# Ledger of designs, part 39: peptides against a protein of PDB entry 6PSE

Target 1, 78 residues: chain A of PDB entry 6PSE
Amino acid sequence: PSEEEEYARLVMEAQPEWLRAEVKRLSHELAETTREKIQAAEYGLAVLEEKHQLKLQFEELEVDYEAIRSEMEQLKEA

## One batch from the design tools (peptide; aimed at target 1 Q39 Y43)

Design b2_p25_5_s3 (made by RFdiffusion4, then SolubleMPNN; from b2_p25_5, 10 letters changed)
Fold by OpenDDE base, seed 1:
Structure b2_p25_5_s3 (fold): chain B 78 residues (1-78), chain C 78 residues (1-78), chain A 25 residues (1-25)
Amino acid sequence: as target 1 above (78 residues)
Amino acid sequence: as target 1 above (78 residues)
Amino acid sequence: MEELIKKAKEAFPEVELPADVRVLP
């Protein structure tokens, strides 16, 4: 029998006291897991924001690089 | 009474059939929330990897930029 | 560069970090 089948059997045969304890346990785990999910999503969003800022800085550097490259080309031609 | 207190009372006074149904409901929600947490973490990791690649490209451009800047300074001094 | 994010979204179509964070409790 799978662990899932064994657990299903336990739930089916359990006394009310065990069932109430299990509801409490699952409620706690659900609350914790929900908090962790939100935290993981928030961390991912923070990394996205950091990447976005880095992209902006990269694009600014590209503009500056092309400006200096163009000026250097002009100096070599003079 | 708070919703939490009302829910706690319901669990305390509920029949076994309701308790079994609630265990099933909470188990399902926990499984789904766990999957969503993992997905959020994996998505965040993908963004981190992309940010890392962008950082490497940024650093390469900085090296090239400084090389051209230095060459340009030498040309202006000549 | 966005290709990695695109692939990640394809792998996890139910996850959109900016939107998900806003709708999460």
Scores: peptide ipSAE 0.055, ipTM 0.794, DockQ to the pose 0.095
OpenDDE base, seeds 2, 3, 4, 5: peptide ipSAE 0.053, 0.040, 0.061, 0.048; ipTM 0.793, 0.790, 0.792, 0.793; seeds 2, 4 fail the geometry check

Design b2_p25_5_s4 (made by RFdiffusion4, then SolubleMPNN; from b2_p25_5, 9 letters changed)
Fold by OpenDDE base, seed 3:
Structure b2_p25_5_s4 (fold): chain B 78 residues (1-78), chain C 78 residues (1-78), chain A 25 residues (1-25)
Amino acid sequence: as target 1 above (78 residues)
Amino acid sequence: as target 1 above (78 residues)
Amino acid sequence: LEELIEEAKRKFPEVELPASVRVLP
């Protein structure tokens, strides 16, 4: 029998006291897992914001780089 | 009475059939939430990797920029 | 990658990295 089948049998044969305890356990785990899911999402969002700021800086540097490159090219052609 | 208190009373007064159904419901929600947590974590990691790649590109551009800037400075000083 | 994670934590101290993220790499 698989672990799933064994657990299913346990639930089917369990007394109300065990079932209430299991509801409490599962509720607690669900709450914790939900919190962790939210935290993971928040972390991803924070990193996304940091990436966005970095991208802005990168694009600014690209503009400056091309300006200098162009100026130097012009000086060499003259 | 708060919703939490009402739910607690329901669990306390519930028959075994309802309790078993609630265990099944909570188990299902926990499984789904766990999957979502993992997905959120994977997303965060993916964004982190993207940021890392962008940082490498930024640093490479900085090196190139400083090289050109220095070269131009030397040409102007000569 | 750990260095990047620490950098992110420094900039965003209010956000904690779940264990699931730490285990995934």
Scores: peptide ipSAE 0.061, ipTM 0.802, DockQ to the pose 0.071
OpenDDE base, seeds 1, 2, 4, 5: peptide ipSAE 0.053, 0.048, 0.046, 0.058; ipTM 0.799, 0.799, 0.798, 0.801; seed 4 fails the geometry check

Design b2_p25_6 (made by RFdiffusion4)
Pose (drawn by RFdiffusion4):
Structure b2_p25_6 (pose): chain A 78 residues (1-78), chain B 68 residues (1-68), chain P 25 residues (1-25)
Amino acid sequence: as target 1 above (78 residues)
Amino acid sequence: LVMEAQPEWLRAEVKRLSHELAETTREKIQAAEYGLAVLEEKHQLKLQFEELEVDYEAIRSEMEQLKE
Amino acid sequence: AEEEAQEEAVEKILALAEEREEELE
């Protein structure tokens, strides 16, 4: 019997004391995973923002580069 | 009276939580995998930005060298 | 209010991750 069918038999045939403990155990597991899930989403938004700021800083540097490059090309007529 | 024959509710609770836990885990993993992808994207972009900085310095100094 | 904001952050990240996977397919 697989671990899944063994567990299914345990839930449908175990005493209430065991069922109460499993409810309690899963409640802790769910609370912790919900906490991890939330931190992962926050981490995503933070790095997404960092990436956004970096993109703007990059495009700003592209403009400054083009301005100097444009002036140099003009100067090569001298 | 004996509504105490209620292991059926506990069993319903075990199943409900087991499913919620599974979906929450999927959402967590999915959120982590996306966070890693953004880090990888940001890494590529940081490398490109530092390249542009060097090139920018190269032609700021190459000009200015235009000196008369 | 805080819980709704956490849920919106989570849904946003999940939607973005799905859109990204579709682009890769």

Design b2_p25_6_s1 (made by RFdiffusion4, then SolubleMPNN; from b2_p25_6, 15 letters changed)
Fold by OpenDDE base, seed 4:
Structure b2_p25_6_s1 (fold): chain B 78 residues (1-78), chain C 78 residues (1-78), chain A 25 residues (1-25)
Amino acid sequence: as target 1 above (78 residues)
Amino acid sequence: as target 1 above (78 residues)
Amino acid sequence: SERKRQEEQVQRVLAEAEARKAKEA
């Protein structure tokens, strides 16, 4: 029997005291997992913001680089 | 009474049929939330990798920029 | 590095999720 089938059987045959304890356990795990999900999402958002700022800096540097490159090219052709 | 206190009372007074249904509900929600947590974490990793690649590109461009800047400065001082 | 710490943090979240899934499996 799969662990899932065994668990399902336990739930079907369980006394109220076990069921109450299981509800409490599952509620706790759900709350923790929900918090962890939120934390993961918040982390992803923070990294996205950092990436965005870095992209802006990169684009600024790219403009400056192309300006100097163009000036240098013109000086070499003269 | 807080919603939490009311829920706690429901669990304490509940019949086995309700408790079994609640275990099933919570198990389902936990499974879904766990999947969502994993997805959020995977997303965070993907963004982190993208940021890292961008950082490498930025650092490469900085090196190239400083090289051209230095060459240009030397040419202007001669 | 900050990157390494971030990676380790995300990896912990993943590992915890996988461990729970494996326990339920």
Scores: peptide ipSAE 0.131, ipTM 0.791, DockQ to the pose 0.089
OpenDDE base, seeds 1, 2, 3, 5: peptide ipSAE 0.097, 0.081, 0.162, 0.083; ipTM 0.780, 0.777, 0.802, 0.777; seed 3 fails the geometry check

Design b2_p25_6_s2 (made by RFdiffusion4, then SolubleMPNN; from b2_p25_6, 12 letters changed)
Fold by OpenDDE base, seed 5:
Structure b2_p25_6_s2 (fold): chain B 78 residues (1-78), chain C 78 residues (1-78), chain A 25 residues (1-25)
Amino acid sequence: as target 1 above (78 residues)
Amino acid sequence: as target 1 above (78 residues)
Amino acid sequence: AAAEEQERKVEEVLERAEEYKKELE
């Protein structure tokens, strides 16, 4: 039998006291998992913001680079 | 009363049938929340990898920019 | 582009997570 089938049997045959304890356990795990999900999402958002700032810096440098490259090319051709 | 306190009262006064249904509900939500946590972590990792690649590109461009800037400065001083 | 789509996905996860958090408080 799968663990899921065994667990289902336990739930069906369980006494109210066990069921209340299981509700409490699952509620606690859900709360912790939810907190971890939020933390993971917040981290992802922070990294995304950092990447966006880096992208802006990269694009600015690229513009400056092309400007200097063009000026250099003109000076060499003169 | 807080929603948590009201929920706690419901659990304490609940019949076995309600408790079994609640275990099923919480198990389902925990499974979904766990999946979402994993997805959030995977998204964060993907963005981090993209940021890292962008950082490498930025650093390469910065080196090239400084080289051209230095050459330009030398040509102007000559 | 790809960043915007990733941002949307992260925001969706955050929003749903915050809803769950509020329900648990």
Scores: peptide ipSAE 0.125, ipTM 0.781, DockQ to the pose 0.088
OpenDDE base, seeds 1, 2, 3, 4: peptide ipSAE 0.120, 0.120, 0.124, 0.123; ipTM 0.779, 0.779, 0.780, 0.780

Design b2_p25_6_s3 (made by RFdiffusion4, then SolubleMPNN; from b2_p25_6, 16 letters changed)
Fold by OpenDDE base, seed 4:
Parts: structure tokens; C-alpha cells; sequence
Structure b2_p25_6_s3 (fold): chain B 78 residues (1-78), chain C 78 residues (1-78), chain A 25 residues (1-25)
């Protein structure tokens, strides 16, 4: 039997005291996991913003680079 | 009393059948939230990787830009 | 670019999440 099946049997055979403790445990873990999920999302969003800013800088540099490249090409052909 | 206090009282007074159902509910929610947490983390990592690649590209472009800028400056001063 | 801090934090979250996932599976 899988661990899940064994756990299910344990829950079925458990006394009220154990069940109450398990509810408490699971509630706590759920709260923590929920908080961590939100935190992970916030980190991702922060990095996304950084990436966005970097992309803007990159695009600006590309424009500047192409401007100089074009000017150089014109000078060499003259 | 707070909702948390009311819930706590409910758990304390609950019959085993309700407690088992609550364990099942919480286990399910925890599993879902855990998956979502992982997904959020994976998203964050993906964005980080994208940002890193963009940074490398930006730095490469900076090098190329400075090379052309320097050459242009030399040509103008000659 | 302060990538290292974000990377560490996300990696920690991922590690904890994976651990929890393994416990639930």
C-alpha cells in the first residue's frame, strides 16, 4: 500500500484527539504554505520588473548602437 | 470571539466524522496550495533565467557599442 | 543587477515546496 493509503487508514482509525491534532497541524501548514506561495509570487514579480527595466535599457542601447553603426557606415563610404 | 476562536471551538466539539472530513479537506487544500507554491517558485526561476540571459546580451551589446563609439571618436579626432 | 538574492530566495521556496510535495505524495 502507498503512503497515502496508509495515511488514509490512519485517519479512519484515529481517535478524536489525534484528529484534532492533525487538523491543527494541517491548518498551520496550509497557512504557512499559503504565505510562502504569495511570497514566491512577489519575488517573481519583483524580478519581472527588474527584467522589464533591463529590457528598456537594452532597447535604448540598441537604438544608440544602430545610430552609431549607421553613422560609421556613412563615414566609411564617403 | 474571532473566527479563529470559533473555529477552534468547533474543532474541539466536533465529532470524529466531521474531524475526518476536515482532515480530508485540509489535506486537499494543502496539496493544491503546495502545487501552486511550486508553480510560483518555478515561475520566479524562469523569470530570473530570462533576466540573466538579457543581462548577458546587454553586456555584450555594451562591449560592441563601446568599441564602435571608440572607433568613431578616433575617426572624428583624426 | 541584484539577481543573486532573488535567486536564493526562490530556490529556498522551491526546495521547501518540493519537500512538502514529497511528504504529501
Amino acid sequence: as target 1 above (78 residues)
Amino acid sequence: as target 1 above (78 residues)
Amino acid sequence: MAEAEAERKVQEVLARAEELKRKLA
Scores: peptide ipSAE 0.151, ipTM 0.797, DockQ to the pose 0.088
OpenDDE base, seeds 1, 2, 3, 5: peptide ipSAE 0.090, 0.119, 0.149, 0.146; ipTM 0.781, 0.794, 0.797, 0.798

Design b2_p25_6_s4 (made by RFdiffusion4, then SolubleMPNN; from b2_p25_6, 12 letters changed)
Fold by OpenDDE base, seed 3:
Structure b2_p25_6_s4 (fold): chain B 78 residues (1-78), chain C 78 residues (1-78), chain A 25 residues (1-25)
Amino acid sequence: as target 1 above (78 residues)
Amino acid sequence: as target 1 above (78 residues)
Amino acid sequence: SMAEEQEKKVEEVLARAEEYKELLE
């Protein structure tokens, strides 16, 4: 029998006291896992913001680089 | 009474059939929430990798920029 | 963009997580 089938049998044969304890356990684990899911999503959003700021800095530097490159090219051609 | 207190009372007064159904519901939600947590973490990791690649590109451009800036400065001082 | 796609996916996960949080509070 699979672990899932064994667990299903345990639930079917369980006394109310065990079932109440299992509800409490699962509720607690669900709450914790939910908090962790939120935290993971928030971290992802924070990294996205950091990446966005870095992209802006990169694009600014590209503009500055092309300006100097162009000036240098003009000086060398004259 | 808070919703939590009401839920606690429901669990305390519930019949075994309701409790078994609640265990099944919570188990299912826990499994789904766990999967979503993992997915959120994977998305965050993907963004981190993208940010890292962008940082490398930025640093390479900084080196190139400083090289041209220095060359330009030398030409202007001569 | 790829960044925008990742952002949307993260936001969707966050929204669903918040729904669960509200149910558990």
Scores: peptide ipSAE 0.116, ipTM 0.776, DockQ to the pose 0.089
OpenDDE base, seeds 1, 2, 4, 5: peptide ipSAE 0.106, 0.115, 0.112, 0.115; ipTM 0.776, 0.777, 0.776, 0.777

Design b2_p25_7 (made by RFdiffusion4)
Pose (drawn by RFdiffusion4):
Structure b2_p25_7 (pose): chain A 78 residues (1-78), chain B 68 residues (1-68), chain P 25 residues (1-25)
Amino acid sequence: as target 1 above (78 residues)
Amino acid sequence: LVMEAQPEWLRAEVKRLSHELAETTREKIQAAEYGLAVLEEKHQLKLQFEELEVDYEAIRSEMEQLKE
Amino acid sequence: SAEEESPLLQALKEKEEELEEEAEE
């Protein structure tokens, strides 16, 4: 029997004391995973924002580069 | 009276939590894999930004060298 | 079903797209 069918048999045939402990165990597991899920989403938003700021700082540098480059090309007529 | 024959509710609770836990895990893993992708994207962009900085300094100094 | 995008992943991607549009402006 696979671990899945063994567990299914345990839930449908175990005593209430065991069922209560499993409810309790899963409640802790869910609370912890919900905490990890939330931190992962916050981490995503933070790095998404960092990436956004970096993109702007990059495009700003592109404009400053073009301005200097444009002036140099003009100067090569001298 | 003996509504105490209620292992059926506990069994319903084990199943409900087991499913919620599974979905929460999928959401968590999906959220983590996306966070890693952004880090990879930001890394590529940081590398490109530092390249542009060097080129920018290269032609700021090449000009100004235009000196008369 | 594990490969399907969850509402949480979809909201993160939507926020990225909003930020990309802001950067293009």

Design b2_p25_7_s1 (made by RFdiffusion4, then SolubleMPNN; from b2_p25_7, 13 letters changed)
Fold by OpenDDE base, seed 4:
Structure b2_p25_7_s1 (fold): chain B 78 residues (1-78), chain C 78 residues (1-78), chain A 25 residues (1-25)
Amino acid sequence: as target 1 above (78 residues)
Amino acid sequence: as target 1 above (78 residues)
Amino acid sequence: SDSELTPLLQELLAREKELEAEVAA
């Protein structure tokens, strides 16, 4: 039997006191996991924003680089 | 009374059948939330890695840019 | 640069805020 089946049997055979405790446990874990999910999402968004800003800076530098490269090439050929 | 207090009272007064159903519900929500948390974490990690690679590329371009800038400045002053 | 991760991350945040709002009501 899988762990899931074993847990299901445990729940079916459990006394009310155990079930209440399990509800409390699961509620707590759900609250914590939800908070962690949000934190992970917030972190991901922050990094994504930073990446976006970096990309913009990179693209701006590429433009500047090509401008100087082109000007230098013209000067060398003149 | 807060919703939390009301829920707590509901759990205390609930029949075993309701408690078992609540355990099942909470288990399901916990599993889904956990999956979502992991997914968010994985996305955050992926973006972080992409940001890191972009940073390396940016720094390399900065070096190249400064080299050309310096050469250009020398040519203009000669 | 674009990222399709943004909508998903925003969805995760929104879903959480909804849950918080329900508890706070």
Scores: peptide ipSAE 0.141, ipTM 0.806, DockQ to the pose 0.043
OpenDDE base, seeds 1, 2, 3, 5: peptide ipSAE 0.099, 0.098, 0.101, 0.111; ipTM 0.790, 0.795, 0.792, 0.795; seed 1 fails the geometry check

Design b2_p25_7_s2 (made by RFdiffusion4, then SolubleMPNN; from b2_p25_7, 10 letters changed)
Fold by OpenDDE base, seed 2:
Structure b2_p25_7_s2 (fold): chain B 78 residues (1-78), chain C 78 residues (1-78), chain A 25 residues (1-25)
Amino acid sequence: as target 1 above (78 residues)
Amino acid sequence: as target 1 above (78 residues)
Amino acid sequence: SDSEPTPLLLELEEKEKELEKEVEE
């Protein structure tokens, strides 16, 4: 049987004491996993903000670069 | 009583049928939350990779910009 | 390059606050 089928049988045959312990275990794991999910989301947002700021800096540098490139081209042609 | 205390009392007084249903519910929520955590992690990684590529492009442009700036400074001084 | 859409952080933060309240009570 699959692990899922074995677990399902265990749950079906379990006594109330085991079921209560399993509810407690799953509640704890759910809380931890939820916290980890939030942390991952917060990290992703932080990186996104950093990427956005970097993009703005890149675009500013592109403008400055094209200005100097154009000036240089004019100086070489004159 | 707190929601936690009320829930704890519910679990303590619950019949096996309710407990099995609760195990099933929590197992489902844990599976979904785990998937969402993985998705958030994958998203964060994707944004990080994009940020890294953008940083490389930015650094390359900085090198090109400084090269032109230096050449232009030399042309203006000569 | 366009920035990626903002993650559904609000829903996650709400869940965090719910869990924090449950722990504090």
Scores: peptide ipSAE 0.098, ipTM 0.797, DockQ to the pose 0.036
OpenDDE base, seeds 1, 3, 4, 5: peptide ipSAE 0.075, 0.081, 0.084, 0.082; ipTM 0.785, 0.794, 0.794, 0.792; seed 4 fails the geometry check

Design b2_p25_7_s3 (made by RFdiffusion4, then SolubleMPNN; from b2_p25_7, 15 letters changed)
Fold by OpenDDE base, seed 3:
Structure b2_p25_7_s3 (fold): chain B 78 residues (1-78), chain C 78 residues (1-78), chain A 25 residues (1-25)
Amino acid sequence: as target 1 above (78 residues)
Amino acid sequence: as target 1 above (78 residues)
Amino acid sequence: SLLDPTPLLLELEAYEKKLEEEVKK
């Protein structure tokens, strides 16, 4: 039998005390996993913001670079 | 009483059938939340990689910009 | 970004709010 089937059988045959303990265990794990999920999302958002700021800086530099490039090209063609 | 206290009382007074149903519910939610956590982590890593690539591009542009700036400055001082 | 985080981020924010509400109770 698969682990899932074995677990299902355990749940079906379990006494109330075990079931209550399992509810407590699962509730705790769910709370922890939820917190970890939120934390992962927060980290992702922070990195996304950093990337956005970097992109803005990059675009500003591109504008400045093209300005100087154009000026240089004009001087060389004169 | 808090919702947590009420839930705790419910678990304590619940029949095995309710407890088994609750185990099933919590197991399902835990599985879903775990999947979402992993997905959030994967997304964060993808954004981090994008930021890294952008940073490399930015640094390359900075080098090119400084080269042209320096050349322009030399021409103007001559 | 090549990846659209919006759907997941919205879900995560919703969960965060729910969690905060539960903690405040």
Scores: peptide ipSAE 0.096, ipTM 0.785, DockQ to the pose 0.046
OpenDDE base, seeds 1, 2, 4, 5: peptide ipSAE 0.095, 0.093, 0.094, 0.094; ipTM 0.782, 0.782, 0.782, 0.780

Design b2_p25_7_s4 (made by RFdiffusion4, then SolubleMPNN; from b2_p25_7, 10 letters changed; failed a check: too like the target's own chain)
Amino acid sequence: SAMDPTPLLKALQEREKELEKEVEE

Design b2_p25_8 (made by RFdiffusion4)
Pose (drawn by RFdiffusion4):
Structure b2_p25_8 (pose): chain A 78 residues (1-78), chain B 68 residues (1-68), chain P 25 residues (1-25)
Amino acid sequence: as target 1 above (78 residues)
Amino acid sequence: LVMEAQPEWLRAEVKRLSHELAETTREKIQAAEYGLAVLEEKHQLKLQFEELEVDYEAIRSEMEQLKE
Amino acid sequence: SLPTDEEKREFFERILEEQKELEEE
């Protein structure tokens, strides 16, 4: 029997005391995973924002580069 | 009376939580894999930005060298 | 393939919004 069918048998045939403990155990597991899930989403928003700021700082530098480059090309007529 | 024949509710709770835990795990993992992708994207962009800085300095100094 | 940044942001915001609604209930 696989671990899945062995667990299904346990749930349908175990005593209430065991069922109560499993409810309790899963409640802790769910609470912790919900916490981890939330932190992962916050981490995502933070790095998404960092990336956004970096993109703007990059496009700003592109404009400053073009301005200097444009002036240099003009000067090569001298 | 004996509504105490209620292991059926506990069994319903074990199943409910087991499913919620599974989906929460998928969401967590999915969220983590996305976070890693943004880090990879930011890394490529940071590398490109530092390249542009160097080139920018190269032609800021190459000009100014235009000195008369 | 991977989702766009907008879609990733919506996905993360949806997780936090749904959790806030559960906390309010």

Design b2_p25_8_s2 (made by RFdiffusion4, then SolubleMPNN; from b2_p25_8, 13 letters changed)
Fold by OpenDDE base, seed 4:
Structure b2_p25_8_s2 (fold): chain B 78 residues (1-78), chain C 78 residues (1-78), chain A 25 residues (1-25)
Amino acid sequence: as target 1 above (78 residues)
Amino acid sequence: as target 1 above (78 residues)
Amino acid sequence: SLPSDAEIEAFFQRILDEEAKRRAE
């Protein structure tokens, strides 16, 4: 039997006291997992924002670099 | 009474059938939330890596830009 | 203040490591 099947059987055969304890356990784990999920999302968004800002800076520098490169190339060809 | 206190009372007074259903519900929600947490972490790591690569590219371009800038400045001063 | 990239990475990696551990049990 799979662990899932065994757990399902346990739940079916369990006494109310065990079931109450299991509800409490699962509720706690769900709350913690939810908090971690939210935190992960928040961190992900922060990193995305930083990446976006960095991309903008990179694109700006790229424009400036190409301008100087082109000017330098023209001077060397003259 | 807080929702938490009301829920706690519900769990204490609940019949086994309700408790089994609640265990099933919570187990399902926990599984889904766990999956979402994992997905968030995977996505976050991907964005971090992309940001890191972009940073390296930016720093490389900065070095190249400063080199050309300095060369151009020297040529203009001569 | 926002955690450093290394701290954020460690946070994400912990989540994945916990999952890997759970699957191995």
Scores: peptide ipSAE 0.637, ipTM 0.880, DockQ to the pose 0.979
OpenDDE base, seeds 1, 2, 3, 5: peptide ipSAE 0.635, 0.636, 0.635, 0.637; ipTM 0.879, 0.879, 0.879, 0.879; seed 5 fails the geometry check

Design b2_p25_8_s3 (made by RFdiffusion4, then SolubleMPNN; from b2_p25_8, 11 letters changed)
Fold by OpenDDE base, seed 2:
Structure b2_p25_8_s3 (fold): chain B 78 residues (1-78), chain C 78 residues (1-78), chain A 25 residues (1-25)
Amino acid sequence: as target 1 above (78 residues)
Amino acid sequence: as target 1 above (78 residues)
Amino acid sequence: SLPSDEEIRAFFEGILKKEAEREAA
């Protein structure tokens, strides 16, 4: 039997006291996991924003670089 | 009573059938939330890596830009 | 204040590590 099937049998055969304890356990784990998920999402968004800002800076520098490169090329051809 | 206290009372007064259903519900939600948490972590790591690569590219461009700027400045001073 | 990239990385890796350990158990 799969672990899932075994667990399902345990739940079906369990006494109310065990079931209440299991509800409490699962509720606690869910709360913790939810907190971690939310924090992960928040950090992910923050990193995305930083990446976006960096990309904008990079694009600005590319424009400036191409301007100077073009000016330099013109000076060298003259 | 807080929602938590009310929920706790519901769990204490619940029949085994309700408790089994609640275990099933919580197990499902925990599994889903866990998957979402993992996915968030994986995506977060990917974005961090992309940001790092972009930073390296930016730093390389800064070096190239400063080289051309310096050369241009020297040509204009001469 | 936002944690450093290294701290954020460690957080994400920590999540994945915990999950890998849970699957292996």
Scores: peptide ipSAE 0.652, ipTM 0.882, DockQ to the pose 0.978
OpenDDE base, seeds 1, 3, 4, 5: peptide ipSAE 0.649, 0.650, 0.651, 0.651; ipTM 0.881, 0.881, 0.882, 0.881

Design b2_p25_8_s4 (made by RFdiffusion4, then SolubleMPNN; from b2_p25_8, 8 letters changed)
Fold by OpenDDE base, seed 1:
Structure b2_p25_8_s4 (fold): chain B 78 residues (1-78), chain C 78 residues (1-78), chain A 25 residues (1-25)
Amino acid sequence: as target 1 above (78 residues)
Amino acid sequence: as target 1 above (78 residues)
Amino acid sequence: SLPSDEERRAFFQRILEEEEERERE
């Protein structure tokens, strides 16, 4: 039997004491996993915002660079 | 009683049928939450890499900009 | 203060490594 089928059998045949312990275990793991999921999402959003701000700065620098490059090119051609 | 205390009491007093259903529910939620956590981590790594590549491009442009700015400043001061 | 890129990378990598470990068991 697959591990999933074996686990399903265990749950079906388990005593209340085991089932209560399993509920406690699963509740704990769910709480921890949920906390980590939320933290991962928060980190991801922060990185997205940082990337967006960096992109805006990059675009602003590109504009300034092209302005100076154009002025320099005009001076060199004159 | 807090919701946590009320839930703990429910688990302690629950019949095996309810406990099995709760194990099934928690297992399902844990599996879904775990998948979402993994997806969030994969997405976070991808965004970090994108930000890193953008930062490298920005730093290269800053170097080029400072070179032209310095040359232009020298020409204006002469 | 916000965590560094390295700290966030390590956090994400840990999550993925934990999954790879579970898949091998």
Scores: peptide ipSAE 0.642, ipTM 0.883, DockQ to the pose 0.968
OpenDDE base, seeds 2, 3, 4, 5: peptide ipSAE 0.641, 0.640, 0.641, 0.641; ipTM 0.883, 0.882, 0.883, 0.883

## One batch from the design tools (peptide; aimed at target 1 A41 G44)

Design b2_p26_1 (made by RFdiffusion4)
Pose (drawn by RFdiffusion4):
Parts: sequence; structure tokens; C-alpha cells
Structure b2_p26_1 (pose): chain A 78 residues (1-78), chain B 68 residues (1-68), chain P 26 residues (1-26)
Amino acid sequence: as target 1 above (78 residues)
Amino acid sequence: LVMEAQPEWLRAEVKRLSHELAETTREKIQAAEYGLAVLEEKHQLKLQFEELEVDYEAIRSEMEQLKE
Amino acid sequence: PLAELEAEQPYPPADEEFLKRILAEA
């Protein structure tokens, strides 16, 4: 029997004391995973924002580069 | 009276939590994999930004060298 | 075991809206 069918049998045939403990165990597991899930989403929004700021800082540098480059090309007529 | 024949509710709770835990895990993993992708994207962009900085300095100095 | 098996189910790629939904439901 696979671990899955063994567990299914355990839930449908175990005593209430065991069922209560499993409810309790899963409640802790869910609470912890919910906490991890939330931190992962926050981390995502933070690095998404960092990336956004970096993109703006990059495009700003592109403009400053073009301005100097445009001037230089003009000067090569001298 | 003996509504105490209620292992059926506990069994319903084990199943409910087991499913919620599974979906929460998928969401967590999905969120983590996306976070790694953004880090990879940011890394490529940081590399490109530092390249542009060097090139920018290269032609700020090459000009100014235009000196008369 | 059943919860772990179900957690291995595939899902689509995530995005910013997906992260916002998670935090809004928190």
C-alpha cells in the first residue's frame, strides 16, 4: 500500500484522539506555510521594486550618454 | 444527546486543512520561483547598467580630452 | 502524504498581481 492509501485508511478509521492531534498538527503546518508564503510574496514585491528603480536609473544614464555622444559627433566637424 | 458521534467532523477538518496546506504550499513555491526569476532579471540588468557606466565614462573622458 | 502529493501539482507562472493577491488575502 502506498503512503497515500495508508494515510487515507488512517483518517477514515483512526480514533478521535488521533484525529484531533492530526487536526492540530496540520493547523501548525498551515500557519507556518502561510507565514512563509506571505514572506515570499513580500520578497517578490521588494525585488520587483528594486528592479524597477534600477531600470529607471539605467534609462536615465542612457539619456545622459546620448547627450554627450550627440555633442561629440557634432564636434568631429572640426 | 450523543452528537458525540462526531469523528466525522474531525475527519472533515483533517481533509480541509490538508487541502488548504497543499494550495498554500503551491502558492509559496510559486511565489519563491518568481522571486528567483526577478533576481535573475535584476542581475542581467545590473550587469548592463555597469557596462553603460563604463562606456559613459569612456566618452566623458574622450571628450573633455577635446581640449583647446 | 496526501497534502504533499497534492502540493506537487503544477501551476502557472507567477506575477506581481499574483503576489498582491496573496498579501491582500492575508

